# Peptides against a protein of PDB entry 2YKT, part 96

Target 1, 231 residues: chain A of PDB entry 2YKT
Amino acid sequence: SRSEEMHRLTENVYKTIMEQFNPSLRNFIAMGKNYEKALAGVTYAAKGYFDALVKMGELASESQGSKELGDVLFQMAEVHRQIQNQLEEMLKSFHNELLTQLEQKVELDSRYLSAALKKYQTEQRSKGDALDKCQAELKKLRKKSQGSKNPQKYSDKELQYIDAISNKQGELENYVSDGYKTALTEERRRFCFLVEKQCAVAKNSAAYHSKGKELLAQKLPLWQQACADPS

## One batch from the design tools (peptide; made by RFdiffusion4, then SolubleMPNN)

Design b2_p11_6_s1 (from b2_p11_6, 7 letters changed)
Fold by OpenDDE base, seed 1:
Structure b2_p11_6_s1 (fold): chain B 231 residues (1-231), chain A 11 residues (1-11)
Amino acid sequence: as target 1 above (231 residues)
Amino acid sequence: SSSEKKALELV
């Protein structure tokens, strides 16, 4: 029946969220933690590299003929330090606004969805069983009427069962239809939450790239001329 | 470091 098909579709939406979406989201969070760790590793390695660049700047500052190049090397190291600080801020946001919130939500979601599906199934079954009982009673009544010497005695009861079946069938169809819409809304809400959190990450990433571009664009012309004009 | 402080002042 149409109601049975729509019931199967509703259960499949909940099943897809619980068995495919939530496990995939847990994997996404795990991959995000790995990516965060790698970027933190880049920040640490960069510190060592630019600390070594500062040491080269110290040597230039101590030289007789390259003193001005010492200041250039110090500026290069400091600009890169500021870029790395911006990366660290982006990573803090990535951790606190995306990973932690997704992790908290996905752990709570399994219990919520299980309860929601169980509630839907219980009520759907209750309505289905009530319909089946009315249909069975009508069938019994019709068998009694066919075997009776006075079939008209059962006509009013037959009409009452027909009306009750029609009403219960309509109620079941509406309930399953609303259940399907609710399930699709639950699925969409989860994807929307992921998209919204990823938009926050994208904004923070854009700020990191913009700051780096700004700082380098400001200083690079000065650094490029330093070797052309010996003091 | 003293060099890091100097670098900060130059930027």
Scores: peptide ipSAE 0.015, ipTM 0.511, DockQ to the pose 0.011
Fold by OpenDDE base, seed 2:
Structure b2_p11_6_s1 (fold): chain B 231 residues (1-231), chain A 11 residues (1-11)
Amino acid sequence: as target 1 above (231 residues)
Amino acid sequence: SSSEKKALELV
């Protein structure tokens, strides 16, 4: 029936969220934590590299013929420090605004969805059973009427059961329809939350890239000229 | 920021 098909669709939405979306989201969070760790590793490695660059700048500053190149090397290291600070801010946002919030939600969601599905199933079954009971009683009444010398005695009661069946069928169809819409809304909410959190991360990432571009665009021409200028 | 640019100019 139409109601049975829509019921199956409703259950499949909840099942898809619980068995596909939520596990995939947990994996996404795990991959995000791995990515964060790798970027933190880049940060650490970069610090060592640019600290070594500062040491080269110190040596240039101590030289008689390359003092100005010492300042260039210090500027290069400082620009990197500023870029790195922006990366650290981005990583902090990535952790706090994306990973932590997704992790908190996905753990709470399993229990929530199970309860929501169970509630839907219980009420759907209750309405279905009530409909089946009325249909069974109508069938019994019709059998009694067919065997009776006065079938007209049962006509009013037959009409009452027909009306009750029609009403219960309509209630079941409406309930299942609303259940399906609710399930789709629950699914959409989860994707929207992910998109919104990714938008926040993208905004912070854009700030990091913009800062790096700005700093390098300002200084790189000066550094490129430094070896052409006499001391 | 403007303050960061000034700091970079001093280096």
Scores: peptide ipSAE 0.000, ipTM 0.313, DockQ to the pose 0.013
Fold by OpenDDE base, seed 5:
Structure b2_p11_6_s1 (fold): chain B 231 residues (1-231), chain A 11 residues (1-11)
Amino acid sequence: as target 1 above (231 residues)
Amino acid sequence: SSSEKKALELV
């Protein structure tokens, strides 16, 4: 029946969230933590590299013929330090605004979804059982009427059961339809939350990239000319 | 370091 099909669809939405979405989200969080660690590792390794570049700038500054190149090397190191500081800010946001919030939600969600599904199933079954009972009573009444010398005696009761069945069928169909809409809304809400958190990360990432591009675009022409006209 | 301070002033 239409109600049975819609019921199966509703249960499948809840099962998909519980068995596919939530485990995949946990994996996504784990991969995010790995990515965070790798980026932190990049920042640490970069510090060593640019500290070594500063040392080369010191040597240039001590030379008689290359003093101005010392300042260029110091500027190069400092620009990269500022880029790394922006990366660290992005990483803090990535941790606090994305990973922590997703982790908190996914941990609570299993219990919430189980309770929501159970509530739906209980009420769906209750309405289904009430419908089945009315259908069974109508069937018994019709059998009794067919064996009676006065079938007209049962006509009013037959109409009452037909009306009750029609009403209960409509209530069940509406309940299951609303249940399906609710389940789809729950699924969409979870994807929307992920998208919104990724938008926040994307904004922070854009700020990091913009700062780096701006600083390098400003200084790179100066650095490229430093060797063309030895003073 | 003195070099780090100098680098900050140059940017």
Scores: peptide ipSAE 0.016, ipTM 0.539, DockQ to the pose 0.011
Fold by OpenDDE base, seed 4:
Structure b2_p11_6_s1 (fold): chain B 231 residues (1-231), chain A 11 residues (1-11)
Amino acid sequence: as target 1 above (231 residues)
Amino acid sequence: SSSEKKALELV
């Protein structure tokens, strides 16, 4: 029946979220944590590299013929420090605005969806069983009427069952239809939340890249000229 | 990675 088909579709949406989406989201969070850790590792390694560059700048500053190159090397390290600070801010946002929020949601969502599906199934079954009971009673009444010497005795009761069946069928169809719309809305909400959080990450990443580009574009021409100028 | 290539192709 139409109601049975739509019921199956509704259950499948909930099952897809619980069995496919949520596990995949947990994996996405885990991969995000790995990515964060790797970027933190890059940050640490970069610090060591530019600290070593500062040491080369110190040696240049102590020289008689290369003092100005010492200042260039220090500026290179300082620009890196500023870029790195922007990366750290981006990483904080990535952790707090994406990973933590997704982790909190996915943990709560398993219990929520299980309860929502169970509630829907219980109510759907209750309405279905009530319909089936009325249909069975009508069938029994018709058999009794056919075997009776006075079939007219059962006519009013037959009409009552027909009306009850019609009403219960309509209620079941509406309930299942609304259930399906609700399930689809729940699925869409989860994807939208992921997209919105990923957009926030993208915005913060863009800010990091923009700042780095601006700082390097400002200084690079000066650094490139430093060796061409006679000391 | 194959995923990075796919992402770059979509941009």
Scores: peptide ipSAE 0.000, ipTM 0.358, DockQ to the pose 0.031

Design b2_p11_6_s2 (from b2_p11_6, 7 letters changed)
Fold by OpenDDE base, seed 5:
Formats: structure tokens, C-alpha cells, sequence
Structure b2_p11_6_s2 (fold): chain B 231 residues (1-231), chain A 11 residues (1-11)
């Protein structure tokens, strides 16, 4: 029936969230933590590289013929430091505003969804059973009427059961329909939360990229000219 | 990746 189909769809939405979405979200968080760790590793490795570049700048500054190139090398290292500081701010946001919040949500969600599904199933079954009971009683009444010498004796009760069946059918259909809409809303809310948190991270990432672009665009022409100038 | 390409096409 239409109500049975919509019931199956409703259950499938909840099951999809619990069995597909939430596990996938946990994996997304794990991949995010891995990415964060890799970026931290890049940060550490880059520090060592640019510290070594500073040492080359020191040697240039001590030379008679390359002294001005020391300042260039120091500027390159300083620009790196500023870019790295902006990356660290992005990583803080990535951790605190995305990963931590998603982890908290997904942990609580399993219990919530299980309870919501159980509540829906219980009430749906209750309404279904009540409908089935009325249908069964009508069938019994009709059998009695067919075997009776006075069928009119049962006419009023037959009408009452028909009306009750119609009402209960409508109530069941409405309940299942509303249940389906609710389930879809729950699913959408979870995707929206992910999108919103990812937007915040994207904004902070844009700031990182902008800062790097600005600093390099300003300095790179100067650095490129440094070796062409006489010492 | 194929997934990345699909995502770009949907933007």
C-alpha cells in the first residue's frame, strides 16, 4: 500500500543516516585529522629548511662581495614565517570549528537517531494494528450478516466500522507522511551543518592564500633583481 | 580524480 511504501522510505532515511552518513562522517573526520597532521609536519620541515636558509644569509652578510644578498635571504625567510603564521591560524580554525564540532555531533547522533526511529516505529505500528483490528472486526461482522435471517440487524455496526477504518487509514497515512518529511529534514540538517562548518574553514583558508599571494607578489620582483645589481 | 571532476562540474 501507499502507507507501507512510505513507511519503508521513512525507515530507510533513518537507516541511511545511521549506517551510511554517520560512518562516512567519522571517516571524514579521521581524514581531516590526518590532513592536519600532515600540514603540521610540513610546518616543522619548512622551519628547518628556512632556518638553514637564514644561515646562508648570515654567511652572505659576512662576505665582502655578497653582503646585500644576505638581506634578500633573510627577507625570504621572513616572508615564509609570515605565511606560516597565517597557516597556523587556519589550522586552529580547522581543528576547533570543523573537526571538534563534527566529532561531538556524530558521537551524540547515534543515540538520538535510534530513539527517533524507535519512536516512529512504535507509533506507526500502533496505528497499523488499530486499523487491522477494525478491518478484522468488519470482516467478522459481514460473515455474521451473511449467515443471518435478519441482515439489517448488523447494518449500523457495519457503517461504524467502515467509518472507523476510513479515519484510521487517513491517520496512518498522515502520520507516515509526516514521519517521512521529518526524516528528510533530519538528514538535510546534518548536511547543512557540514556545509556551514566547511564554509568557515574555507573563509580562513582564503585568508591564508591571500596573505601568501600578497607577500610574495610584493617581494619577488626585488629578489629577482638582486643578483643583477653590482656589489 | 573522477570524484573531483564530478564535483567541479556540479559547481
Amino acid sequence: as target 1 above (231 residues)
Amino acid sequence: SAAEQKALEEV
Scores: peptide ipSAE 0.000, ipTM 0.324, DockQ to the pose 0.043
Fold by OpenDDE base, seed 4:
Structure b2_p11_6_s2 (fold): chain B 231 residues (1-231), chain A 11 residues (1-11)
Amino acid sequence: as target 1 above (231 residues)
Amino acid sequence: SAAEQKALEEV
């Protein structure tokens, strides 16, 4: 029946969220944590590299013929420090605004969806069983009427069951239809939340890249000229 | 994935 098909579709939406989406989201969070850790590793390694560059700048500053190149090397290290600070701000946002929030949601969601599906199934079954009972009673009544010497005795009761069946069928169809719309809305809400959080990450990442580009574009011409100037 | 590579190429 139409109601049975829509019921199966509704259950499949909940099952897809619970069995496919939520496990995939947990994996996404895990991959995000791995990516964060790798970026933190890059920042640490970069610090060591630019600390070593500062040491080369110190040696240049101590020389008689290369003092100005010492200042260039220090400026290179300082620009790196500013870029690094911007990256750390981005990583903090990535952790707090994406990973932590998704982790909290996915943990709560398993229990929520299980309860929501169970509630829907219980109510759907209750309405279905009530309909089936009325249909069975009508069939029993018709069998009694056909075997009776006075079929008219059952006419009013037959009309009551027909009306009850019609009403219960309509209620079941409406309930299942609303259940399906609710399930689709729940699925869409989860994807929208992921997209919105990823947009926030993208915005913060863009700010990091922009700041780095601006700082380097400002200083690079000056650094490129440093070796062309006679000492 | 092939889909991710295609998305990167379209940017």
Scores: peptide ipSAE 0.000, ipTM 0.321, DockQ to the pose 0.034
Fold by OpenDDE base, seed 2:
Structure b2_p11_6_s2 (fold): chain B 231 residues (1-231), chain A 11 residues (1-11)
Amino acid sequence: as target 1 above (231 residues)
Amino acid sequence: SAAEQKALEEV
């Protein structure tokens, strides 16, 4: 029936969220934590590299013939420090605004969805059973009427069961239809939450990339000509 | 920022 098909669709939405979306989201969070760790590793390794560059700048500053190149090397290290600060801010956002919030949501969601599905199934079954009972009573009444010398005695009661069946069928169809819309809304809400959190990360990532571009665009031409200028 | 640019110029 139409109601049975819509019921199966509703259960499939909840199943898809619980068995596909939520496990995939947990994996996404795990991959995000791995990516964060790798970027933190880059941060640490970069610090060592540019600290070593500062030492080269110190040596240049102590030389008689390369003193101005010491300032260039210090500027290169300072630009890197500024870029790195922006990366650290992006990583904090990535952790706090994406990973932590997704992790909190996905853990709470399993229990929530199980309860929501169970509530829907219980009420759907209750309405279905009430309909089936009314249909069974109508069938019994019709059998009694066919065996009776006065079938008209049962006409009013037959009409009452027909009306009750129609009302219960309509109520079941509406409930299942609303259940399906609710399930689709729950699915959409989860994807929207992911998109919104990724938008926040993208905004912070854009700030990191912009800062790096601005600083390098300002200084790189000066550094490129430094060796052409005699001391 | 303007303050960060100034700091980079002072290096």
Scores: peptide ipSAE 0.000, ipTM 0.280, DockQ to the pose 0.013
Fold by OpenDDE base, seed 3:
Structure b2_p11_6_s2 (fold): chain B 231 residues (1-231), chain A 11 residues (1-11)
Amino acid sequence: as target 1 above (231 residues)
Amino acid sequence: SAAEQKALEEV
């Protein structure tokens, strides 16, 4: 029947969220934590590289003919420090505004969805059983009427069962239809939450890239000219 | 920021 098909579709939406979406989201969080760790590793490794660059700047500052190149090398290291500070701010936001919040949501969601599906199944079954009972009683009444010397005495009761069956069928169809819409809304809400959190990450990443581009664009022409100018 | 720019100029 149409109601049975729509019931199967509803259960399949909940099943897809629990068995496909939530496990995939847990994997996404794990990959995010790995990415965060790698970026923190880049920051640490970069510090060692630019500390070594500062040491080269110190040697230039101690020379007779390359003192001004010492200042250039120090500026390069300082610009790097500012870029790394912006990266650290982005990573804090990535952790707090994406990873932590997704982890909290996915942990609670399994219990929530299981309860929601169970509630839907219980009520759907209750309405189905009530419909089946009315259909069975109508069949019994018709059998009794066919065996009776006065079938007309059952006509009013037959009409009452027909009306009750029609009403219960309509109620079941509406309930299952609303259940399906609710399930699709629950799925969409989860994807929307992910998209919104990724938009926040994208905004913070854009700020990091913009700051780096701005600082380098300002200083790079000066650094490029430093070797052409005599001391 | 103005503070960051000043720090870059002092280096």
Scores: peptide ipSAE 0.000, ipTM 0.299, DockQ to the pose 0.012

Design b2_p11_6_s3 (from b2_p11_6, 6 letters changed)
Fold by OpenDDE base, seed 1:
Structure b2_p11_6_s3 (fold): chain B 231 residues (1-231), chain A 11 residues (1-11)
Amino acid sequence: as target 1 above (231 residues)
Amino acid sequence: SSSEEKALELV
């Protein structure tokens, strides 16, 4: 029946969220933690590289003929320190606003969805069983009427069962239809939450790239001329 | 930020 098909579709939406979406989201969080760790590793390695660049700047400052190049090397190291600070801020946001919030939500969601599906299934079954009982009673009544010497005695009861079946069938169809819309809304809400959190990450990433571009664009012309004008 | 610009002027 149409109601049975729509019931199967509703259960499949909940099943897809619980068995495919939530496990995939847990994997996404795990991959995000790995990516965060790798970027933190880049920040640490960069510190060592630019600390070594500062040491080269110290040697230039101690030289007789390259003192001004010492200041250039110090500025290069400081600009890169500022870029790395911006990366660290982006990583803190990535951790606190995306990973932690997704992790908390996905752990709570399994219990919520299981309860929601169980509630839907219980009520759907209750309405279905009530319909089946009315249909069975009508069938019994019709068998009694066919075997009776006075079939008209059962006509009013037959009409009452037909009306009750029609009403219960309409109620079941409406309930399953609303259940399907609710399930699709639950699925969409989860994807929307992921998209919204990823938009926050994208904004923070854009700020990191913009700051790096700005700082380098400001200083690079000064650094490029330093070797052309020997003091 | 204004504090970052000041830090870049000092070095």
Scores: peptide ipSAE 0.000, ipTM 0.280, DockQ to the pose 0.013
Fold by OpenDDE base, seed 2:
Structure b2_p11_6_s3 (fold): chain B 231 residues (1-231), chain A 11 residues (1-11)
Amino acid sequence: as target 1 above (231 residues)
Amino acid sequence: SSSEEKALELV
């Protein structure tokens, strides 16, 4: 029936969220934590590299013929420090605004969805059973009427059961329809939350990239000229 | 920020 098909669709939405979306989201969070760790590793490795660059700048500053190149090397290291600070801010946001919040939600969601599905199934079954009971009673009444010498005695009661069946069928169809809309809304909410959190990360990432571009655009021409200028 | 830019100019 139409109600049975829509019931299956409703259950499939909840099932898809619980068995596909939520596990995939947990994997996404795990991959995000791995990515964060790798970027933190880049940060650490970069610090060592640019600390070594500062040491080269110190040696240039101590030289008689390369003092100005010492300042260039210090500027290169400082620009990197500023870029790295922006990366650290981005990583902090990535952790706090994306990973932590997704992790908290996905753990709470399993229990919530199970309860929501169970509630829907219980009420759907209750309405279905009530409909089936009325249909069974109508069938019994019709059998009694067919065997009776006075079938007209049962006509009013037959009409009452027909009306009750029609009403219960309509209630079941409406309930299942609303259940399906609710399930789709629950699914959409989860994707929207992911998109919104990724938008926040994207904004912070854009700030990091912008800062790096600005600092390098300002200084790189000066550094490129430094070896052409006499001391 | 403008303050960070100024700090980088001083280096």
Scores: peptide ipSAE 0.000, ipTM 0.267, DockQ to the pose 0.013
Fold by OpenDDE base, seed 4:
Structure b2_p11_6_s3 (fold): chain B 231 residues (1-231), chain A 11 residues (1-11)
Amino acid sequence: as target 1 above (231 residues)
Amino acid sequence: SSSEEKALELV
């Protein structure tokens, strides 16, 4: 029946979220944590590299013929420090605004969806069983009427069952239809939340890249000229 | 990675 088909579709949406989406989201969070850790590792390794560059700048500053190159090397390290600070801000946002929020949601969502599906199934079954009971009673009444010497005795009761069946069928169809719309809305809400959080990450990443580009574009021409100037 | 290549093709 139409109601049975739509019921199956509704259950499949909930099952897809619980069995496919949520596990995949947990994996996405895990991969995000790995990515964060790798970027933190890059940050640490970069610090060591630019600290070593500062040491080369110190040696240049102590020289008689290369003092100005010492200042260039220090500026290179300082620009890196500023870029790195922007990366750290981006990483904090990535952790706090994406990973933590997704982790909190996916943990709560398993219990929520299980309860929502169970509630829907219980109510759907209750309405279905009530319909089936009325249909069965009508069938029994018709058999009794056909075997009776006075079939007219059962006519009013037959009409009452027909009306009850019609009403219960309509209620079941509406309930299942609303259930399906609700399930699709729940699925869409989860994807939208992921997209919105990923947009926030993209915005913060763009700010990091923009700041780095600006700082390097400002200084690079000066650094490139430093070796061409006679000391 | 194959995922990076796919992402670059979509940009």
Scores: peptide ipSAE 0.000, ipTM 0.376, DockQ to the pose 0.031
Fold by OpenDDE base, seed 5:
Structure b2_p11_6_s3 (fold): chain B 231 residues (1-231), chain A 11 residues (1-11)
Amino acid sequence: as target 1 above (231 residues)
Amino acid sequence: SSSEEKALELV
């Protein structure tokens, strides 16, 4: 029946969230933590590299013929320090605004979804059982009427059961339809939350990339000319 | 930030 099909669809939405979405989200969080660690590792490794570049700048500054190149090397190191500081800010946001919030939400969600599904199933079954009972009573009444010398005696009761069945069928269909809409809304809400959190990360990432681009674009022409005119 | 502007002035 239409109600049975819609019921199966509703249960499948809840099952998909519980068995596919939530485990996949946990994996996404784990991969995010790995990515965070790798980026932190990049920042640490970069510090060593640019500290070594500063040392080369010190040597240039001590030379008689390359003093101005010392300042260029220091500027290169400082610009990269500013870029790294912006990366660290982005990583803090990535941790606090994305990973922590997703982790908190996914941990609570399993219990919530189980309770929501159970509530739906209980009420759906209750309405279904009430419909089945009325259908069974109508069938019994019709058997009694067919064996009776006065079938007209049962006509009013037959009409009452037909009306009750029609009403209960409509109530069941509406309940299952609303249940399906609710389940789809629950699924969409979870994807929307992920998208919104990723938008925040994207904004922070854009700020990091913009800062780096601006700093490098400003200084790179100066650095490229440093060797063209030896003073 | 004012610190970033100062750092850029020093560079």
Scores: peptide ipSAE 0.000, ipTM 0.293, DockQ to the pose 0.014

